# Designs tried in a protein design run: peptides against a protein of PDB entry 3PBP. Part 110

Target 1, 203 residues: chain A of PDB entry 3PBP
Amino acid sequence: LNEKDLNLILNKSLVMYESLDSTTDVIVKRNVIKQLQFVSKLHENWNSRFGKVDIQKEYRLAKVQGPFTINPFPGELYDYTATNIATILIDNGQNEIVCVSFDDGSLILLFKDLEMSMSWDVDNYVYNNSLVLIERVKLQREIKSLITLPEQLGKLYVISDNIIQQVNFMSWASTLSKCINESDLNPLAGLKFESKLEDIATI
Target 2, 203 residues: chain A of PDB entry 3PBP as posed
Amino acid sequence: LNEKDLNLILNKSLVMYESLDSTTDVIVKRNVIKQLQFVSKLHENWNSRFGKVDIQKEYRLAKVQGPFTINPFPGELYDYTATNIATILIDNGQNEIVCVSFDDGSLILLFKDLEMSMSWDVDNYVYNNSLVLIERVKLQREIKSLITLPEQLGKLYVISDNIIQQVNFMSWASTLSKSINESDLNPLAGLKFESKLEDIATI

## One batch from the design tools (peptide; made by RFdiffusion4, then SolubleMPNN)

Design b2_p17_8_s3 (from b2_p17_8, 8 letters changed)
Fold by OpenDDE base, seed 4:
Structure b2_p17_8_s3 (fold): chain B 203 residues (1-203), chain A 17 residues (1-17)
Amino acid sequence: as target 1 above (203 residues)
Amino acid sequence: MSIKEKIGKFLVEKALK
């Protein structure tokens, strides 16, 4: 198995898990969960050995291309290093949230308030990379990888050593999407930017 | 100011409070 194959299997396992409902046969449910646990463990082991995405390198590349800022940057994170990055779609219109993980176990959810290129390719000029802090989620775990599925809007899967967790931010992202698409800020008033964290499988 | 910029400003102000 190579990394690509492992990622594919993991994605399939996650899709299968999300397809489970109250009507699903108990045996089927158990098997899907066991499969997810197994695959997630393999993925974690793989990442620990081979797959540290050098986000710092990518960050440096983006910064070289143009300004890259996170505003406000949490003061507590100044002493920590970014470990993973992911982009999550929140609607079919290509609105998205950026997530960055840190080695303290924090996730920050970020909004792109300016037109920017998310390409880390040095060949692509990035004029401006402005990211605005929406939410900080403290997992207090070593984050090994971040996974997104294109068919699952506003969902981020976080893999650590002993658990796979789902971060669901559609509670606020649906409203945010509406605000963008309708050019109306009013629905943001009183909105709580609190994502739902759920344990989906132990490793 | 674009809608995204306005949203950004709103979020920054919220995060600082």
Scores: peptide ipSAE 0.631, ipTM 0.951, DockQ to the pose 0.400
Fold by OpenDDE base, seed 3:
Structure b2_p17_8_s3 (fold): chain B 203 residues (1-203), chain A 17 residues (1-17)
Amino acid sequence: as target 1 above (203 residues)
Amino acid sequence: MSIKEKIGKFLVEKALK
C-alpha cells in the first residue's frame, strides 16, 4: 500500500461516511465508522513516519530570524509549541491555506500574502514567508495529525486521540478564492471567517 | 501592492479590531 492508495481508501471511507443518513442501517454505519477509524490510523502512522517536517526547527527559527512570520501572532500561543502543519488547497488555481496546530489544541489558519522572494545574495539570504492569521480554532484536544485530501477543497481532517474531526472553511475560502482570481476585495467586506467543525468519528 | 498583499492587509486589520 502506497500513499496514493492509502489516500484513495481514506477518501472512499470519508465519502462512505458522508453518505450515511438517518435511514442507514446501524450495522452499516458502524462498519463505515470502523473502516474510517482504521484508515485514519494508518494515515496517521504514514505521515508520522514519512512526513517528519521538523516544524519545531522552522518554528523556532521563525520566532527570531525564521523564514516564516505570522501576523498577527496570537499572544496566547507564544508559550505553546507547533505540532503539525498542513497546506489545504482552496481552488484549482493553487491558492492555498496554511494550517498550523499547537500543543494547546489550537489550529491557526493562515494566508500567504507574499510569495517567497529568493534573494540570491549568498551573504544575505533572507527567506521571508509572510503568513497572515485568518482564524484560530480551539479544539481543546491533543492533535496527533492533520490530513488533507487533494480532491477535497477547503477541508482539513484533524486526528486526535479519540476523535476525527473535519474543519471546513469553504464558507469563506470560496470568497477568498474569488477575490484573488478577480482581483477584487469587495466580497471580503462583511465576510465571517468562521470554519465549520464536524465530528466525523470517535477513535 | 498585489491583490494578495491587499488581502493580507485587510485580514491583519480585521484581526486587530
Scores: peptide ipSAE 0.634, ipTM 0.951, DockQ to the pose 0.449
Fold by OpenDDE base, seed 5:
Structure b2_p17_8_s3 (fold): chain B 203 residues (1-203), chain A 17 residues (1-17)
Amino acid sequence: as target 1 above (203 residues)
Amino acid sequence: MSIKEKIGKFLVEKALK
């Protein structure tokens, strides 16, 4: 099994889990949960053996290729290190939310308010990747990995020690998507940017 | 200003309150 195969199995297991409903046979449900638990353990072991994808290196490389600015950057996270990054689709029109995890167990959800325009002008390499803070979610756990499924809009799976959690932000992301697509800011007024956190499986 | 830029501005202002 390589990393790609493991990720594929994990994704399939998550999809199978989400397909479970009240009419699902108890044996099938139990088997799907056991499979998810097993694959999640394998994924954790894989990440521990092959080293955390030094997202710091990718983030540093991304910083080297263009300054990512997070505005505002939470002051409480100044002394902490980013550990994982993920991009989550919120609609079929390719609108996305960026998520970054930190070693304090925090997640930040970020909005890309500027499209990457590389000005190739030699003298003005202003590559500004602007990211705007939407929400901070405090998990207070060591985050091992972030998983997204392309068929599950506005959902992020967080793998920590002995647990998989789902972060669902469609409560506000559906409105955000609508605002973008309709070019109307009004629905954002009074919107609460609070994601739902749910325990999916123990590892 | 694009709609995304306007949204960004709105979010920044909200985060600073």
Scores: peptide ipSAE 0.630, ipTM 0.951, DockQ to the pose 0.446
Fold by OpenDDE base, seed 2:
Structure b2_p17_8_s3 (fold): chain B 203 residues (1-203), chain A 17 residues (1-17)
Amino acid sequence: as target 1 above (203 residues)
Amino acid sequence: MSIKEKIGKFLVEKALK
């Protein structure tokens, strides 16, 4: 993480915070506030070490819409609750990975195989986003926020109480992108879906 | 079946192993 990246994260966090209103979902409000709090703390630490950073008004928002269905849902997560959601671009097109965090400290990386699917609910058919499990990353930390930067393909920043970590999944996402764009499934054969985890900064 | 659907099917099968 460099100064430029930090500024971008702060800008995004600020824009999201400013967009909050009375109609905003409670979960969204909570996530945005938490993100701003922890990123602000990081910024304070950065300023103390490297001097004051000017925050430019750059407006980029990543939006995720629900409801969604995850298939298969990891059995180990049945007793846990989803806490955050993010969408990460994997190419310059529209191909993206969805990430969901859980209160056990797990991240699941998901593929949207359909934009919208019809599912059976208890009484009626409902429309859901179809999400397919790619990978589970176990951080074993309380995840406070998920941050993405549009210029950083296949990278997710995870903020916890004391650290920011980067999850980099371009090792497999580049191949996935190629498969989608070329309409060829063959490159997925034998591919390992294992992301890289790196500590970026302490809070 | 679209390429995304095929990928989805592939991934589901992999996840169930």
Scores: peptide ipSAE 0.641, ipTM 0.948, DockQ to the pose 0.453

Design b2_p17_8_s4 (from b2_p17_8, 11 letters changed)
Fold by OpenDDE base, seed 3:
Structure b2_p17_8_s4 (fold): chain B 203 residues (1-203), chain A 17 residues (1-17)
Amino acid sequence: as target 1 above (203 residues)
Amino acid sequence: KTIKQQIGEFLIKRALS
C-alpha cells in the first residue's frame, strides 16, 4: 500500500460515508463508519511516518500564475505557519474557495476576487493575486491533511490526529455562487458566513 | 469593477468591521 492507494481508499471511504442516509441500514452505516475510521487512522500513520509538506508560511502563496496575497490577514495568525492548502469547488461554473490551514489549528476560507491574467505584456503584469478572507474556523487541533472531493461541492474534509471532520460551507457558498452568476450583490446582505463543522469519525 | 471585485470589497469591509 502506497500513499496514492491510501488516498484513493480514503476518498472512497468518504464518498461512501456521504452516501449514507436515513434509509440506509444501521449495520451498513456502522460498517462504513468503521471503515472510514480505520482508513483515516492509516492515513494518519502514513503522514506521521513520512511527514507532511508544509506550504510556505509567507503571506504570499505561490501558485503557477504567481503569488497570492491574503486580505485581510488575521492578526492572530501572524506568527503561525501555514500547513496545508486546498481548493474547493462551489458550483459547476468553476467558482471555488481556497482554504489554508495553520499550525494553530485554524482554517481560513478565502475568495479569489481577482481574475488572473496571463498577459505577456510587462506593463500589464499582475504580480500579486488577491485572496479575500471570508471565514476563520478554529479547530484547535493539529491538522494533518485537507481533502476535497470533486463531486462534493463546498465540502472540505480535515484530518487531525484523532478525528476526521467535515467543513460544509454551502450555506453561504451557494449564495455567493448565485451572486457571481447573476452579477448581483444583494443576496450577500445579512448573510452569515458560518460554515458547518461535523465530526465524521474518530481515528 | 467586476462582480468578483465587488464581492471582494464587500468581504473586506465585513472582515474589518
Scores: peptide ipSAE 0.653, ipTM 0.961, DockQ to the pose 0.421
Fold by OpenDDE base, seed 2:
Structure b2_p17_8_s4 (fold): chain B 203 residues (1-203), chain A 17 residues (1-17)
Amino acid sequence: as target 1 above (203 residues)
Amino acid sequence: KTIKQQIGEFLIKRALS
């Protein structure tokens, strides 16, 4: 994590917070507030260590749409609740991965195979986004926020109480991007879907 | 099927194997 990255995260957090209104989904509100709180804490720690940082306005947002269904849903997560959602770009063609965090400290990385899917409700049909499980990452900590940076493809920043960590999945996402863009499934054969986890900074 | 649908099917099969 460098000064530029921190500023970008802060800018995104601020813009998202300022965009909150009465029509905003409750889950989105919670995520944005948590993001701002913990990023602010990180900023204070950074200022103490490296001096005061000026924030340049940046108005790029990570947008997540719902409702959605996940297939297959990990059985181990049946008793846990989703806490955060993020969308991460993997190329310049707007291909993306969706990440959902749970209160057990797990992250699931998901692929959008359809723009919308039909599901059966109690009384009628409902439309959801279709998400397919790619990988589960067990962090075993309370996840407070998920942060993405537009300039950093295939990277997710996870903020907990005392640390920010980077999840880098470009090891497989680059191949996935190629498959989509070239309409060829062959490169997926034998591919390991294992992300890299790195500690970025303490907070 | 679209390429994304095919990828989805591949991933589902992988996850269930």
Scores: peptide ipSAE 0.678, ipTM 0.959, DockQ to the pose 0.462
Fold by OpenDDE base, seed 5:
Structure b2_p17_8_s4 (fold): chain B 203 residues (1-203), chain A 17 residues (1-17)
Amino acid sequence: as target 1 above (203 residues)
Amino acid sequence: KTIKQQIGEFLIKRALS
């Protein structure tokens, strides 16, 4: 079992869990929950065994797109290190939100306002990816992994030591999507950018 | 300015307020 296979199993388990409803057979429901718990434990053990990847370093190295800039960067996070990154689709038009986790247990949700920016440093071409702060979510937990499912728009799954939590930001992301697609800023006025946090399973 | 740029400016202003 490699990391890719484990992620696939975890994703399938999450999809099965989300498909459960009040009409689902009790035995089936119990089995799905147990499977999700088991796979989540495996995922945590995997991350612990291979260490947390310093995503800041890897993200800079792996993506040809150059350094990311976050504006404004929360001052409270200046002394903390980014631990995970995820991209979440908010519509079928490929609009997306970027999420970065930190070792203080914080999540920041970010908007890509520029697809490409060009700057010059000492006669060298530097590609910058602009990210704008939307929301900070304080989980106060050690975040081990961020999981997204392409069929679940505006939802982020956060895996920590004891629980899996769902961050749902469709309350504001649906409006944001509309603004982008219709080229109208008016619906953003007075909008609260507050995501919903829910515990979905214990590990 | 593109709509995304305008949204970005709006969000920055909100964050700094």
Scores: peptide ipSAE 0.649, ipTM 0.961, DockQ to the pose 0.407
Fold by OpenDDE base, seed 4:
Structure b2_p17_8_s4 (fold): chain B 203 residues (1-203), chain A 17 residues (1-17)
Amino acid sequence: as target 1 above (203 residues)
Amino acid sequence: KTIKQQIGEFLIKRALS
């Protein structure tokens, strides 16, 4: 097994988990959960052994270039360092939320308020990329990895030392998507930007 | 302003309130 294979297995395990429902056979359900737990543990052991944080290539480029501004930047995070980044699709029209994790165990969910904002690729470089704070989720855990699945809109999987958690923000992201697509801000009035945090499996 | 810029302003105002 290499890192690539392990990530693939983890992704497959997550997909299988999401396929479970009330009609799923008890044995199948148990096996899927146990598999997810096992693979998650392997992933953590891998990261710990090699001291690697699996971050996206785009994040590396963005960090080096330094074109990003987060507004407002939470004052509590000034003394902490970003550890991971992920981009999550919220609709089929390619609207996205950016998530950044910090070494205090916080996740910040961010909105790209400029059309050309997310241009980490050299070919589409923009000097000033604006990211707007939507929500801060305090996990108070060492975040090892962020995983997204393209078929799961508005869902982020967070891997820490002892648990896999799902962050689901479709409760507000669906409305946000509608606002963007229809060019109407009205649905944002009174909207609560509170993501659902769910424990998926212990490691 | 674009719709995204307007959304951004809304979110900033909310965060600072």
Scores: peptide ipSAE 0.660, ipTM 0.960, DockQ to the pose 0.396

## One batch from the design tools (peptide; made by RFdiffusion4, then SolubleMPNN)

Design b2_p18_3_s1 (from b2_p18_3, 9 letters changed)
Fold by OpenDDE base, seed 4:
Structure b2_p18_3_s1 (fold): chain B 203 residues (1-203), chain A 18 residues (1-18)
Amino acid sequence: as target 1 above (203 residues)
Amino acid sequence: SLEDIVIEAVGKKIESLK
């Protein structure tokens, strides 16, 4: 993404956020919020790179509870630019992993920091504004697109110039889903957060 | 579409493993 594209995406995300109300579908609300959080972080990364001022004022106008953060954000990625965003379901309860790609070929897999207590009062929108870094996957190729398929939980397809590659993170995401749904984080102890990569096709 | 390309590729991959 270049600066112009990032600004465009940010503006679109803000407009989408402003359109949210009590009648909006819950899934749509969550998706829009997550998208906005990621775009906000991308913008912060861009600002850090180029020494620009953030757009916190605009977020306040849209009733966004900032700041949006990724914790921890890998220091190495401050030198790179985000290129794609995707959300991937990990269960039927609508728990999702958010993925951001960078121009160094890295993917970061993210999850909400806290249980989202969303209040959608017309005058007061409250949502989680923090994301947790779960895994960094280094593909070391130019990522053109991120694709998800219906009913394929925990699978992300990465398209580059010459290959389609599957990232499967259900090895840990299934446990994460269980922990969330059962409100018991004990099974996460000792869990290895390493996704499986598989070549699907050469383009 | 890109989705169609991925669906097709996945299908072919699965078949090749049988």
Scores: peptide ipSAE 0.430, ipTM 0.883, DockQ to the pose 0.020
Fold by OpenDDE base, seed 2:
Structure b2_p18_3_s1 (fold): chain B 203 residues (1-203), chain A 18 residues (1-18)
Amino acid sequence: as target 1 above (203 residues)
Amino acid sequence: SLEDIVIEAVGKKIESLK
């Protein structure tokens, strides 16, 4: 994911949002609103020429769900600003996790929305080409930079004022990769989306 | 570069575990 891709998603989201009316399916309405709200929030931090789109409905996460269903933007991050973005490869097949940092010290790990055929809950899912929240990692540090190493799959390095930390999400990303590549959701059953944090160095 | 700093730090960490 890059700025160009984000702009494309935002534009699509806006078009979809503007198409909503009283006859639109409730699930579609919800998904479109979630997508627009989330993408708008991210875009605001990247391009000052585009302000936050005013959306009347806010959604909060009770818990992290599967990566194949659209999750709302975390309510706790509503008042915070995105500071960095990184993309991390999880396999050699070009599957990637997107990580966004916030000024509250949080990291969110995201994945592109998959086709409805790969939906976690097909009955309650309508594909709208959005990003899906997989995990929130609370570092509670001022994040200066996000670094990835090409030779290390599923690892993100976070640089703060006094520490380099590794975020390792291969515990779940390897399974996610398999699911994507094999078009099989079964391995995700019971999977915990919890990354491992490790201190690498004190600065 | 920041990448170099991370590479170095990771290397040191790995060595410390041996």
Scores: peptide ipSAE 0.429, ipTM 0.883, DockQ to the pose 0.018
Fold by OpenDDE base, seed 3:
Structure b2_p18_3_s1 (fold): chain B 203 residues (1-203), chain A 18 residues (1-18)
Amino acid sequence: as target 1 above (203 residues)
Amino acid sequence: SLEDIVIEAVGKKIESLK
């Protein structure tokens, strides 16, 4: 909700980052790095004095990596704090959606800038990646955790105090995947970016 | 783990729909 809360999350993210080493699982490493990069960038927007976090080269992946910029960032969320981050595969070609939760109960679904996808086929490493806001999902509850299952494409599980919910965004992500893989963006025109929410269990 | 909890919950949900 405020700068103090953001600093707390940043510190937690830094602690997680410091725990990484060469033996760390690839999935864990990727998630922690992405979280740190995102939180760092968010913090920089609040406090220009913080500066950029340097990620060691050995931890860098061939996939989308930070520092991240989100365009457009929802203005309403400037008053809230990011709480969780997850990456969800949308196809077997390793295209991924990035999801970030906030303490107001919002989820934002993000994808790498499509213009970069066109250039990514070139051996050019882009250090600064722009993320595009695709959808905002308002759950209006305290989000404790974001869980993904590797065998389930385009599905995110949200754990709150009393419920497990599934967010299914394959209604639009399948089209997005096709557009990327076929290098044709035309099918995105008129596409509705609305994910489906389902209650899985009460807890 | 939280993942195991989700897997179990999803499994139960699927079975309940059959």
Scores: peptide ipSAE 0.429, ipTM 0.882, DockQ to the pose 0.020
Fold by OpenDDE base, seed 1:
Structure b2_p18_3_s1 (fold): chain B 203 residues (1-203), chain A 18 residues (1-18)
Amino acid sequence: as target 1 above (203 residues)
Amino acid sequence: SLEDIVIEAVGKKIESLK
């Protein structure tokens, strides 16, 4: 793959994501999200001149399936293009938040609508095409990359311009996790969905 | 990798706060 090819794949993946609707199978949606994450990560690595991109075997074996539906989708973002996608674990039970960045500097944090156990296991490929908007974070800068660290729950690292920022959403994600795991949505009532931003480094 | 850069940056940040 050359840079041009990677850009094409990224664009195709983004288009596929945008084509996701409510009728799309949940398994397909998850796979599309994973694909977009994979391609986005590859694209970032390419732009950063890190040489040979190591593609995880799991992603290579995954079949790309869409479409995804975001409900509700912010009207303002219709004029903007998605640039990156990431999945962030919020607990050890493998509940995940999906994050999508846009070229206006916005991040949207999304969660699956259905209580379906999502697994990327090859033997249990589950797609959820229905995503619920939880929070929009406006960074107002060009987002170059989204990075997650497996050992850090509920934290997303954003690389933009010459800065690394951390988005920490555990303030609400911990409650969300409990609600899901306990099948009790009552604690979500009145919960403030506001993530914390922190500057990590200048690069 | 980008992950390594982030890990290093996070590590430095943590150390600076001690």
Scores: peptide ipSAE 0.429, ipTM 0.882, DockQ to the pose 0.021

Design b2_p18_3_s2 (from b2_p18_3, 8 letters changed)
Fold by OpenDDE base, seed 4:
Order: sequence, then C-alpha cells, then structure tokens
Structure b2_p18_3_s2 (fold): chain B 203 residues (1-203), chain A 18 residues (1-18)
Amino acid sequence: as target 1 above (203 residues)
Amino acid sequence: SLEDIVIEAVGNKIKSLK
C-alpha cells in the first residue's frame, strides 16, 4: 500500500458516501460511513508519518518570483505559509477554482482569469498574475490534505486530524460557470460568494 | 470591492476565451 493506493481508496470511499441518500439501507449507510472514517484515519496517519508535500518553498517562489500572484492577497495570511493546493472543477469544461490552504487553517478560493500552469517549477515558469481571491474559509484546523474528485463538481474535501469536511462551492460556482459559458456577467451581480461547509465524518 | 474584482476577472476570462 502506497500513498497513491490510499488516495484511491479514500476517493472511492468518498464517492460511496456521496451515493448515500434517504433510501439507503441503514446498515449500508453505517458501513459506508465506518469505511470512510477508517480510510480517512489511515490517510491522516499516512500524511503525518511520511510528511505532507512541503509546498512552502514553491509557494514562496511563486508568490515573489514565480508564476502567479494573488489579488488581493489577504493581509492576515501574509505571515502564514501555504500548506496545500488543489484545483476543483466547477463544470465539465475548463472552468476551475484553485484552493490554497494555510497553516492557520484558512482556505482561499481563487479564480484564474487567464490560463496558467499549476506547476511552481521554476524550470517551467509561466508568469500569471491573474489569481483572484473569491473567498476565504476559516477552518481553524491543521489541514493535512485537500482531496478532489473529478465526478464531484465544486466540492473540496479537507482532511484534518479529527475530521473530514466538505467545502461546496456550487452555491456560487454554478452561476460563475454559467456566466463564463454564456458570456454574460449579469448573474454575478449580488451573488454571495459563500461556500457551504459540511462535516462528512469524524476520524 | 472584492465582488467587483471577481466580476472583472470573470470578464477577463470571457474575453480570453473569444
């Protein structure tokens, strides 16, 4: 079992969880939840044992010299370090949200108004200053990992020590996607950029 | 406002796709 395998199992467990509904048998529901909890715990332990990818250096380079800047960058986060990054699909096209987590337990949700490389590799440098802050979500947890599933649009799973949480963007991202795809900005007027946070399972 | 910045960014995205 390696990290890739564990992630695959976690993803499968999350998919199973999302398949649960009011018609699902209670026993089945319980089993799925227990499985998710177990796998989530394994994932957390894995991250702690082997260490999460340290993106701080890359982030620092990206922020100062690298391929992107964030506008506006929250002043409160200036003294904190990025810990994870993820890209979340919001439609079946090319529209995505970028999420960066920080060691204060915050998530920032970012929009790319221009195409950019997601690599901070300085050898593959493409400068883009078009990351725009949409929302800051304060979880106040040590974020171990960010998980996305391609079949789950606008959803980000945040793994911490004791819980897996879902951040759901679709309250605003569906409108955002529509605006882009239809080339109409009008629906954005008055739109509240507030994601939904849900506890999925305790670890 | 942040909202205005987002709207502008979306506008830029739309332009880039044309």
Scores: peptide ipSAE 0.546, ipTM 0.939, DockQ to the pose 0.289
Fold by OpenDDE base, seed 3:
Structure b2_p18_3_s2 (fold): chain B 203 residues (1-203), chain A 18 residues (1-18)
Amino acid sequence: as target 1 above (203 residues)
Amino acid sequence: SLEDIVIEAVGNKIKSLK
């Protein structure tokens, strides 16, 4: 990661922010706003000489708020705490994947079969009861933040202490989107739900 | 299976959109 790349990310984040309108989902709006704040801070704290960025905890994206149910829930995660949540668009029709990170370094990718009530405010009671587990990704690192770019469908950026990684699940999400949009479940048969992980930058 | 659960969930989503 260099200064040029960081500038590009910042510019993209700004464009995404400007794309928000009254029809945008509340969680998407809040996510984009927090993302912009985070990326702006990254840019401000960028040290080109050492290739390091000071990531402040205050700019972490929304933590898991309120109770939610996941089916099935991985048994190994009962002893761990959820740290971050993100929503990733997989098409232009507002189909979404929810991602939750845990303090063991795991990511779970979840499907919303029903509409959820979401809140980013701690004071608001939120209950989500219709999340289906698609995939668990074990990163084995402390996850600091989850970033999504509305312009980049089916992609999640995971920020840890020293690295930014991209999780790309379009390999299966494209099929999922098609199934929903065409009301046909047949393409899901035999589909492998395995995301691609790529290192983007060392920080 | 996990696959069956996902398929069912997608089915539910489709139904909700009709």
Scores: peptide ipSAE 0.547, ipTM 0.937, DockQ to the pose 0.314
Fold by OpenDDE base, seed 1:
Structure b2_p18_3_s2 (fold): chain B 203 residues (1-203), chain A 18 residues (1-18)
Amino acid sequence: as target 1 above (203 residues)
Amino acid sequence: SLEDIVIEAVGNKIKSLK
């Protein structure tokens, strides 16, 4: 995710939220609210740390074709604020993982799914998993920044306090990449989504 | 399960690339 992507998600979420009324199905309402809560927290941090983001008016005027949600989202994290976001390449193609950090010291690793058109009719409601939770890593530190190096696939560097830690998720991301590139889901069966943590340096 | 959700997502991605 980059600034443009974040703005797009935020705008879509806002438009969907504004469309809610007393006739809106409870399931739809719940999903939209949760989505907006998450995106708002992410955007709040983005604006504070990376400068004010001007939401493109054009996106607000666009008709929403579906929500952008994270599924599942750990309920505990709804009480916390997103602090950083990074995109990590997992191969030399187009496959990537999105990482979001929170002020509780958690990292969530996310897979970008497709934006799907949906119907608001209760009988035809399609749940849109725009981002899918793969792993939650609890560092229990104040995360100051996330750093990625384009030449280092599947590696995220987390700066907290005076320590740099490496999160290496190639143990599962290599399989994920292979599955996508070969159009074969079979290797995902039984795959353990657990990243390796290593202290790299003190600063 | 979380695994099932991930598998479904990857499946969707694969479909988009075909």
Scores: peptide ipSAE 0.548, ipTM 0.937, DockQ to the pose 0.455
Fold by OpenDDE base, seed 5:
Structure b2_p18_3_s2 (fold): chain B 203 residues (1-203), chain A 18 residues (1-18)
Amino acid sequence: as target 1 above (203 residues)
Amino acid sequence: SLEDIVIEAVGNKIKSLK
């Protein structure tokens, strides 16, 4: 996930938010609002690290795009701020996991079920969860950075003040990749989405 | 369930690739 992708997420979230009306399902409305708040915090963090983006300008320049939501939104993270973002490859193709860290020491692992470049019919408001929460990992540390290595599939390195930890999610990501590549959902049944956390170095 | 949501998402991804 890069700045462009983040902007797309933001724009889609904004468009979806603007499409809400009094007839919108309460659950949908809540999810959209939470997503927008989440993305806004993520965007703020991004701006601090990679340069400022005018949210309003980006919204105005955005093309009409379809819904983009996070499901389920980790509501407990609403009051926390996103600190880092990383994209981790899970195979040698196009499949990847998005990870976002928060200042409470949490990591969320997200799956994109749709291509962000897809255009949707805005006239037909269809609720869609384009970002899906797979797992939340509570590290309870101040996360300084997220590092991924292209040669190490399904592995994320989390750097804190005193330790480097590895998050390995190949236990489920390998199955996920297989399901996508083979167009077969059956292997997902009963799969546990639990990553392995390992301390790899003290600093 | 979370599992069902993930399965649905993967299904959507598969559909998008066809």
Scores: peptide ipSAE 0.548, ipTM 0.936, DockQ to the pose 0.474

